# Peptides against a protein of PDB entry 5VZU, part 150

Target 1, 271 residues: chain A of PDB entry 5VZU
Amino acid sequence: GRTLEDIFHEHMQELILMKFIYTSQYDNCLTYRRIYLPPSRPDDLIKPGLFKGTYGSHGLEIVMLSFHGRRARGTKITGDPNIPAGQQTVEIDLRHRIQLPDLENQRNFNELSRIVLEVRERVRQEQQEGGHEAGEGRGRQGPRESQPSPAQPRAEAPSKGPDGTPGEDGGEPGDAVAAAEQPAQCGQGQPFVLPVGVSSRNEDYPRTCRMCFYGTGLIAGHGFTSPERTPGVFILFDEDRFGFVWLELKSFSLYSRVQATFRNADAPSPQ

## One batch from the design tools (peptide; made by RFdiffusion4, then SolubleMPNN)

Design b2_p22_5_s4 (from b2_p22_5, 13 letters changed)
Fold by OpenDDE base, seed 2:
Structure b2_p22_5_s4 (fold): chain B 271 residues (1-271), chain A 22 residues (1-22)
Amino acid sequence: as target 1 above (271 residues)
Amino acid sequence: NEELLKEIEEKFKKSGRKPFEL
């Protein structure tokens, strides 16, 4: 049968060929587009901007991080043979925090998989419920023609009866001590390790994370064929670093802020 | 590991994609 090594070599050869085909297009035409940095908002999880990401065999790519209410988005600035520039490589749901287990249980890929898939199911349920409310609201504007159907009259029936006594039973209100959600101590990072069998290109990922969120990554075949969203975990390490765990691919991408200051890179104020 | 690699390989063969495409 094909070895894992044979499959890897065939994939790498095809990836190199695709990169060669895409680079050969530069002999024909170059199109330049100005990119603006997203405006920073007070409620943004971190400062939006350019990050350099690791994409396994593809290498280093540039991604723009931006915030859109309760969602964050990574948009490819550089493309690869699978996902072209301008596509949303990651989409993060800031409503759905992932709570990582202790450091021992973080090594278990099945535990992380369970946690992520439970959140994925909640996100699907919320989308179905929101779809039903939008559907039912349109149906009721049928014109109620006011047909004045008539006054039919009847009837009497009667009477009984009396007694039953007021049983006093003073059931003590059991104080349901609302388990005070311990305010997640916003300051102390949690110890972080990748699960066994998740590949990282670099061992030099941060060993402490601030918070995690549910997200989806974009994957496709060569030439952007059959694009789909795969579940994953967005990991905020610090102001300048985040990660994405591609759950189904068992891969980790590390994103680090591009420290270059750009003059006149701010988005023009909406006139 | 081998079973999961086969599941990934079969999933990606059926989709016309490869296991390491991101």
Scores: peptide ipSAE 0.044, ipTM 0.630, DockQ to the pose 0.099
Fold by OpenDDE base, seed 3:
Structure b2_p22_5_s4 (fold): chain B 271 residues (1-271), chain A 22 residues (1-22)
Amino acid sequence: as target 1 above (271 residues)
Amino acid sequence: NEELLKEIEEKFKKSGRKPFEL
């Protein structure tokens, strides 16, 4: 019977052949587009920029990390046979923090799966509620024909009604000190391990993480067929490293900052 | 050669297989 190893080798051969076909087709017709680094903002979780990542069988890929309010995005700079360059490989919801269990329970894939799917359901509910508020407001103001209803003058009269006493009750304004949610201290990193059955290309991933967020990853067939978003976990390790756990694929991608300094790579200031 | 490459490309584009589907 075919082993999982045989299936993996066949898939790798198909992928290498697809990469060869794509590279050979473009050899004579390369269009170069300038990319700009995203502007850094004070509220950015880490400095935006280029990261090198490993996508399971796909090899080394370059992704641009950028921040968009409470969302982060990984945009492919390098394409592959499934997902072209310029696609959003990951979308991260910075509103939805994932709390990893203790190190013992982190080895349990079913526990991580439960936590992620509970957050996925909350995100879906929030999207449905926000969709309802936008729909009701366009009541057709039909043109009210301004019928010129007439002038009737009626005059009367002055009735005096009475005394109601000024009860002084000086209720002290209880200073509801809104407990300013102390910005969650960029806490001591928690121990991190991949669940059993999550594939990593390298066992050399950071064993401590700062924080995790819910996100979605883009998957597609060859030639960008049937593209869909799958649930996952964005893992911030440090300023220069993050990971993504692809929950349904049971895979982990590690991303490391490209340390190369690019001259004139900043976006032109909007004139 | 080019026809065979196109046939192979079309076969893979239509395979519907997603990455990491083992």
Scores: peptide ipSAE 0.027, ipTM 0.621, DockQ to the pose 0.474
Fold by OpenDDE base, seed 4:
Structure b2_p22_5_s4 (fold): chain B 271 residues (1-271), chain A 22 residues (1-22)
Amino acid sequence: as target 1 above (271 residues)
Amino acid sequence: NEELLKEIEEKFKKSGRKPFEL
């Protein structure tokens, strides 16, 4: 019978061949687009820029990481047979931090799945509520043709009312137990391991992470058919490395900063 | 080679397989 390994090898061969066909079809129609690096901002989680991703079956891809307030975005610089260049391969919600369990419970895929799906539902609720506020705000622009009824000058009446005495009620200062905001240990990495059954292209991934966030990844059929967003976890390892756990796909992609310096890669200042 | 490429192009266009769908 076909082993799972045989099926993976056949699938990888098909993907390599599709990538070859895809690249060869465009040899006669190469359009060059200049890519600008996003400017670094002080509040950016890490320096924005180019990262090389390892997708298990798709090989090496280049992604631009950029920050947009409380969101981060990975944009494909390289296309593949499924997702063309310029698509947002990952969207990260920096409002929704994921707390990983202890190292033992991190091996349990169902625990990670539960945590991610709970956050997914919160994000969905917030989008519905924010959609209602945006919807209700538009409904009240009925054209009030309020005809200008003439402003009759209503008079000044000066009523003096009196000196109500200062009651001294010396309410005791209730001890505001300052809930010690546990200083967000922003600096110490936590132990990190992939859940059992999550496929990684390489077992050589960082075994500590700084923080995790909820995100969505883009998946599509060949030729960008039926594109959809799948839930996942953005794992920040360090300044130069992040990962994405594709929850439904049970896969992990590692992204490492492209260390090359590019001349004139900065976006032109808006004139 | 061209026939094999066409057969694979047809398989590629018809295989609406998502990434990582085995």
Scores: peptide ipSAE 0.026, ipTM 0.596, DockQ to the pose 0.442
Fold by OpenDDE base, seed 1:
Structure b2_p22_5_s4 (fold): chain B 271 residues (1-271), chain A 22 residues (1-22)
Amino acid sequence: as target 1 above (271 residues)
Amino acid sequence: NEELLKEIEEKFKKSGRKPFEL
């Protein structure tokens, strides 16, 4: 039968061939696009910038991480055979935290899958509800032609009398003890391990994470055929490292900050 | 892991997509 090694070898050969085809096609027609580093904002989860992704079979990819309010985005700086450069490889919902179980239950892929799929369903419900509110709000601005209703004379409505006795219904204020939601300990990293059956290029990933969020990754066939968003988990390890668990692919990508200073890489201030 | 690789390889073959990272 095909071994795991045979499949990996065939896939690596194909990737090398595709990289060679891409380089050879571009030899005569190099289009250069200037990439600017996104400006850092005070509310950014970490400093935005360039990250090197470590993908199992593809080697090293460069992704730009940027923040857009309650969303984060990974944009491909390097393309691959499936997803060209400039595509949004990951989109992260910073409203939807993923709570990882204890370290023992983190090894269970089905538990992680359950948690992620429950969050995915909430995100879909919120999108449906928010789509209805946005739809109803636009429908009511039909131009009310203000037909000038003729001023009919105010007939004097008679002064009916006073006697509404105020009933003293002394409803005791039930002390709803607002259970103070203990502020989720945002500061202490939790132990982290990949589920059994999640492929990673190396076992050398951070064993402690700060926060996890629901996200979607872009997947496609070769030549960007049939692109779709697949559910996953964004894992913030530290200021310089994050991961993405591709749930349906059962794979893990580790991203590490590019520790290079670029001259003139800042976005021009909007004039 | 071999069953998983087959499942994903099949999923991608059925979609006309080659498995990217598996």
Scores: peptide ipSAE 0.024, ipTM 0.661, DockQ to the pose 0.179

Design b2_p22_6_s1 (from b2_p22_6, 15 letters changed)
Fold by OpenDDE base, seed 3:
Structure b2_p22_6_s1 (fold): chain B 271 residues (1-271), chain A 22 residues (1-22)
Amino acid sequence: as target 1 above (271 residues)
Amino acid sequence: KLDELLKEIEEKLKKLNLYPFL
């Protein structure tokens, strides 16, 4: 019977062949489309823009990071035989922070897996609850035939005036000192290490992180077959670096900002 | 020759546990 090893070998041979075919076709038939950088907003977690990311066996790919309210999105600018260009490689939920354990427990993949799967279940529950509220509101107002009921004369009921004197209890308005939400301290970066059994192309990843969030990554077979979303962790290292842990794949992608400045790359202002 | 090179690349990628589904 085919072993998992035989399946892996056949898959890798097909992948290499597909990459060769695609690269050989690019010399003859290229369609160019202008890509615009996302506008920066003051509430963006980091500056949006182009990042170079590590994608397992694919090597380096170009990803656009953009912010959409409480969501961040990575969009492939370069594609591969599995996930084509223009697909949302990662979707990050900025509402759902991941708390990493201490450095000793960060080596435990099962602990990270537990934390991520607990957050995934909360996200699923919130989506189900929000789906129920949107469904009930469209009650069919059937056409109420306005039958003109006749104006019966309402009789003048008499004005009884009881003089209830309300006592002026002058309760001083206690100054509810609005607890100023302390600006989330730009806290000392938490020590960071990959769990045992998570694969990285390079060991030269940042050893401290600022924040982590729940997210999903897009995976597919060759030719974008059976695309699905897999759970993961977005890791913010600094202004120019983030990571994504693909939980089910036990893979780590490191993303580094493309430092090149592009002229006329901003989206035209909506006229 | 080509098949041997492909096999060597596959064995290297397998040792790196670099999934291609990304």
Scores: peptide ipSAE 0.275, ipTM 0.699, DockQ to the pose 0.130
Fold by OpenDDE base, seed 4:
Structure b2_p22_6_s1 (fold): chain B 271 residues (1-271), chain A 22 residues (1-22)
Amino acid sequence: as target 1 above (271 residues)
Amino acid sequence: KLDELLKEIEEKLKKLNLYPFL
């Protein structure tokens, strides 16, 4: 019978052919646009910029990582037959940290799935509550017809007097228990392993991670049909590497910084 | 045609359940 390897190689050849067909169809009219690197901010989780990501059978794709307050975003710079360039391949919620279990329990896909789906439900609840607050706030701006309230006369408020008795009450200085700022755990990385049954392009991924966050990945059929957001885990390894676990797809993407320096890639100054 | 070949590949990938959704 065909091995899983034979099936994978056949699939890879077909995907290469699909990419060739797509590129050949667009060859008659190419539009070039400049890509600007996001400005680095001090509060950015890591330096924003270009990363090469593993997209399973698609191989390597270029993704721009950018930070937007409590959100991070991966934007495809290269497209594929499913997700075109310029789409947000990953959206990371930096408010929702994922705590990985111990190394033994990290091998359990169902445990990771439980943790991620619990966070997904919290994110949905927060979106519903925030949607209600935004909805209720808009409903009350009925046009208040400004009926001209008649000029009621300025009654002269009388000037009553000065009695200055200085009450001495010597309130004891309550010991402000300085809430010990839990030292920002200069995050000694925790041991990291992929769950059993999560596919990686290779086993050469960092075995230690700094922190994890809830995120969503974009998936679609061929030609960007039926695009959906699937739950996942953003894994920060170091300043130059992060991962994304596509939970429903049981896939892992490793992203590594593009070390090339680009001239004239800085965002234009706001005019 | 290239479009027919593309469709054939898509149908094969769907049958294999290997469709790269990413």
Scores: peptide ipSAE 0.232, ipTM 0.729, DockQ to the pose 0.380
Fold by OpenDDE base, seed 5:
Structure b2_p22_6_s1 (fold): chain B 271 residues (1-271), chain A 22 residues (1-22)
Amino acid sequence: as target 1 above (271 residues)
Amino acid sequence: KLDELLKEIEEKLKKLNLYPFL
């Protein structure tokens, strides 16, 4: 019978053919663009830079990790037939930490799914609330019909009313308990395992993680058709490794830093 | 021709549950 290896080999051949076809369609339109490494900031979760990521059947792709305040972004450098280069393959919300359960419950895909979907709903609510505050401010510029100013009659000077004693209404400033940003505990890494039924290209992934965050991955059909954001989990393993669990796809991408030093890869200082 | 081949490949990949949307 066809071995699993034969099936994977045939699948890889078909995918290579797809990649070849797509590459060949662009042969006449190849524009070489210089890529600069994003500047590192002291508040960045890890150093930004190039990572090699596993993209299921696509194999290895190059992704640029960058930080944008409370967001991290993975941008495809290589791309594939589904998601082209320059697209944001992953967007991570560093405000929304995912707490993984114990190692036994981490094997339960439904438990991870529950946790992620609860965070997804909170993110959606926050986006709706923030959208309402921005919406109400624009509505009331109705055209002020310039009705001609009727001659305002002389306001008679009202008399000096007496010394009303200042009531010291000591309105206690309601302590807005600033939700203490729990310091990013550089805590001891927790044991990590993929849920049952999540596909990894390699079983050689870190078995300990530092922290996890809610994120979204970009998925599309062939030729970047019907692109959508799917929920997932960003998993920080260490300074040089992170993962992304594509929840709906039941897939795991492992990202490892490209250790190559690039001369002159820094963005030119804005003159 | 090319689109037919791509479609055949896509259908095979879907049957294998290996279709990469990533």
Scores: peptide ipSAE 0.276, ipTM 0.680, DockQ to the pose 0.281
Fold by OpenDDE base, seed 2:
Structure b2_p22_6_s1 (fold): chain B 271 residues (1-271), chain A 22 residues (1-22)
Amino acid sequence: as target 1 above (271 residues)
Amino acid sequence: KLDELLKEIEEKLKKLNLYPFL
């Protein structure tokens, strides 16, 4: 039978071959671009900046995290044979928080899949409704030359009747105990575990998360062919670590802040 | 030939649950 070592060697040879094939196409034409760190804003979920992310077989890649109102963006600084540098690897919708189940139910991939697909459907509905409002608003500037039709006068009439008795029915006010939405204690981390069958390059991921959001990841074939967005979960662990679960790929990317300080890396002030 | 080899590699990586598409 194939050993785990044989499988690993075969995989490494194949990955090296793919990377060699793609890099051999660049014909030594290299272009250098300066990278600027995004400015930090008070409402940013965490400080924007450079993160090192795990990308399955590709290994470690550098991603720039930035915030754009109610959206977060991961942009590849390093590329691979599938997704080139400068592409938006992840897009996070900060309007659509995901509540993870208890730790036992977090092991169930089908439960996470259900939760994510329900959020995906809500996002799709909101996009369709917002598209209809923008379409209908343009059509109705037809000139309302509504002619002044003379409203006639009709007058009638009077009648009486009296007595209906005051039925005392003392309906006890059923105390609808509004289940006080326990304010999600913004400071207490929830226990976190990956679902069964989600692949992680390393089992050393944070076992506690602060919050989760719906997002999409970019996937493509070789040479950036047929690029598409796949649903996933952004997981905030702390100020320096986040994850992304690629739901359809059953893969987990762990992102850790690059702790290097860069001189003069701030974006130039907009003149 | 090259595209066939890349496809064979891709199919093997899928069997390993190591998606390169990321």
Scores: peptide ipSAE 0.269, ipTM 0.673, DockQ to the pose 0.209

Design b2_p22_6_s2 (from b2_p22_6, 13 letters changed)
Fold by OpenDDE base, seed 4:
Structure b2_p22_6_s2 (fold): chain B 271 residues (1-271), chain A 22 residues (1-22)
Amino acid sequence: as target 1 above (271 residues)
Amino acid sequence: SDKELLEKIEEKLRERNLLPFL
């Protein structure tokens, strides 16, 4: 019978062939598009820019990381046989921080899966509630035919009512229990390890992370067929490295900043 | 059978080109 290894080898050959066909097809007609780097904002989680990612068998890909308020986005600069250039490979919800357990429990894939799926359900609920508020707000803009309501007469200014003495009700200042703002532990990274059974192209990943967020990754068949969003975890390691755990795929992608400086890569100032 | 289930998973993973993530 075909082994998993045989199937993997056949699939790798097909991917190499598709990558070759794809690259060779572009050699016949290269359309150059200028890429602009997003401007850095003070509130950006890290400096936006180009990152090199490793997608297992796909090899090296270039992704642009950008920040959009409470969302981050990874946009493919390089396409592959599945997902064209310009697609959003990852979408990160910076409202939904993932708290990783201790290092022992981080080895448990089912624990990570539980945590991520609980956050996924919260995100779904928030989208439904926000969709209802946006839906109810649109329903009430029926065209108010402003029938010209007739000019009702200026009723006279009623008189100065008298000086009611303010009673000194000395309401005790209720102790505002200052909700102790849990000090934003912004500084100290936590130990990080991949769960057992999560595939990594390389065991050389950072063993400490700053913070994690809920996100979705884009997956598709060859030729961008049946594109869908899968749940995952964005892992910020440092200023120059982040990861994405593809939960359903049991895969980890590491992204490292492209250290090359690009001249004239800044977005044109809005005229 | 577990084999037929595996083959169907592999087929779906191939159709979606998700085998590279295994």
Scores: peptide ipSAE 0.020, ipTM 0.551, DockQ to the pose 0.124
Fold by OpenDDE base, seed 2:
Structure b2_p22_6_s2 (fold): chain B 271 residues (1-271), chain A 22 residues (1-22)
Amino acid sequence: as target 1 above (271 residues)
Amino acid sequence: SDKELLEKIEEKLRERNLLPFL
């Protein structure tokens, strides 16, 4: 039978061949499309724009970061043989913050996996509940024909009395000291390290993070076959850097802002 | 299974930092 090494070699040969095919298309025809930078909003987590991201064997790719209310989106500007340009490589749920453990427990991949999968389950439950409310609201507009069914009259019964005494029991209201959610000190970055067994192309990732969120990454086979969303963690390091941990793939992508200023790259004002 | 084979390929790709599916 084919060895695991044979299959690995065949897969790498196919990837190289696909990269060659895509590159050879440049000799025939190039279509240029203008890209506009997303408008910045006051409530945006960081300034939207172009980032360079690390994508394993593909190397560096260009991603547009944009904000859509309680969601952030990374869109590929450059594509690869698996995921073409214009696809949403990452989708971040800004409602679902991930709390990282202490630095010692951050080395444990199973702990990060537990935390992420618990958030994934909450997101799935919220989607199911919101689907039921939208379903039930449509069913009840059946015309209630007002059939005037008649006024039947019954009846009497009367009686009794007595006296039950006022037991005074002055149960002291136990002051449930609402544990004041310590305002997450927005200013001090938490120490950050990748779990053991998560692959990074570069060890020069930031060792402190501001906040993390649940998100999903897009994966596919060669030629964008069987595209699916995998769970992950968006890690905000600073205004110009974020990461994404691809949980199932045990991979880390580092994204760094493209510092180039583009003249007239702003989105045209909606007329 | 084809799934177990894919997982083993992904493991070998990960060991070499050659994850292609991204």
Scores: peptide ipSAE 0.245, ipTM 0.703, DockQ to the pose 0.108
Fold by OpenDDE base, seed 5:
Structure b2_p22_6_s2 (fold): chain B 271 residues (1-271), chain A 22 residues (1-22)
Amino acid sequence: as target 1 above (271 residues)
Amino acid sequence: SDKELLEKIEEKLRERNLLPFL
């Protein structure tokens, strides 16, 4: 039977071959798609744009970071054997901030896992509740088949019943505790370290982070088979660097801004 | 099991920083 080592080597050979095929296609590309930089908005967490990211065996890839209200997205500009170009490699929920523990407890993968999975469960509950409100509104327009119920005539009388005093039921307006959107205070940078057992391509990652958010990463088998979202942590280091911890994969991707200036890369103004 | 084989492959892939599904 194939050993675990044989299976590993076969998988690695397949991955390398696929990566080579994908890379070799760039030299033969006869059709180019123009990519526009997303417009910057004042409320964007950092300036949107192109970043180079690390993807374990796949190496360096180009990702477009963009902001969409309380969500951020990393879109692959380069594809790999698993995730093609144009896919959203990461989706960040800017509503769900992750508070990292102290530096000692940050080394504990199980502590980070607990924190992320608790936030994942909240996000899942919010999605279910929002789905119920949308569902109940559609149910009641059953076609009233107006069965012509017959015209029974009965006439009965005008009884005068009395002057019921308006009870001032002063329904106290229940204080909708507006969940204070804690402004994304540019918190003082906190010490940052990867948990033990989280793999990074480079140990040279920023040792201080500004803030973290819950997010999901896209994973798939070769040829984009069985694509799924895996939970993770978006880590903002600075204006030009962010990370993503792939929790289930125990991996870290570092993203650094592409410093190249592109002429005419701005989206055409909507006419 | 196929699951235990997959977990061991994934562990070896993580050790080498080679993620097959990323």
Scores: peptide ipSAE 0.077, ipTM 0.644, DockQ to the pose 0.117
Fold by OpenDDE base, seed 3:
Structure b2_p22_6_s2 (fold): chain B 271 residues (1-271), chain A 22 residues (1-22)
Amino acid sequence: as target 1 above (271 residues)
Amino acid sequence: SDKELLEKIEEKLRERNLLPFL
């Protein structure tokens, strides 16, 4: 009978064959599209641009990081047999921070899983509540027939009533010192370690992180079959490095900025 | 079951860092 090992080898052989076919087709590609770098904004968490990402069995891929208000996106510039080029490999919700536990508890995958799944449930609740408000507002204003109802003139009445005294109470304007939201200290980086059982291609990941956010990753079968979004953690290490923990897959992708400068890669100004 | 087989495949794929769904 087919062993689990036989099925794994067959799947890997199919993946290698597909990767070979895709690679061989690129050498004969007659259609090129220019990719523009996203414009940088002052509110961007880091400079947008090209990153080299590690994707499990696929190896090194190129991803464009871009910012869209309170969302960040990783878009595949290179594709693989599962996820084609131009797909959003990661979507990050910059509203939903992930608070990592202390370094001792970071080794516990179940603790990270609990934290991420609690945030996922909050994100789902917010989406349901926001969906209800958008639905009720389109009340059909039926055509109000303009019935011309008539002019009646009714009358005078004058009534008097009285004296209420001007109580002077000089309530001092309590200076509501608007507690200036202290600009979230660019805090001393938190010690970082991957949970036990999370696979990394390289052990040389940064051991300190600045910030973490909830996000979703795109996964699919061969040929982009049954694509779905899986929960994960975006980890900002520094200006040039971020990670993504694929929670359900127990995998870690490290992304490092492409240091190459491209001439004329900026988006043309909207005329 | 096919489900139990998939779960075991996924476990071996994780152990080998060969996640093919990314």
Scores: peptide ipSAE 0.170, ipTM 0.662, DockQ to the pose 0.106

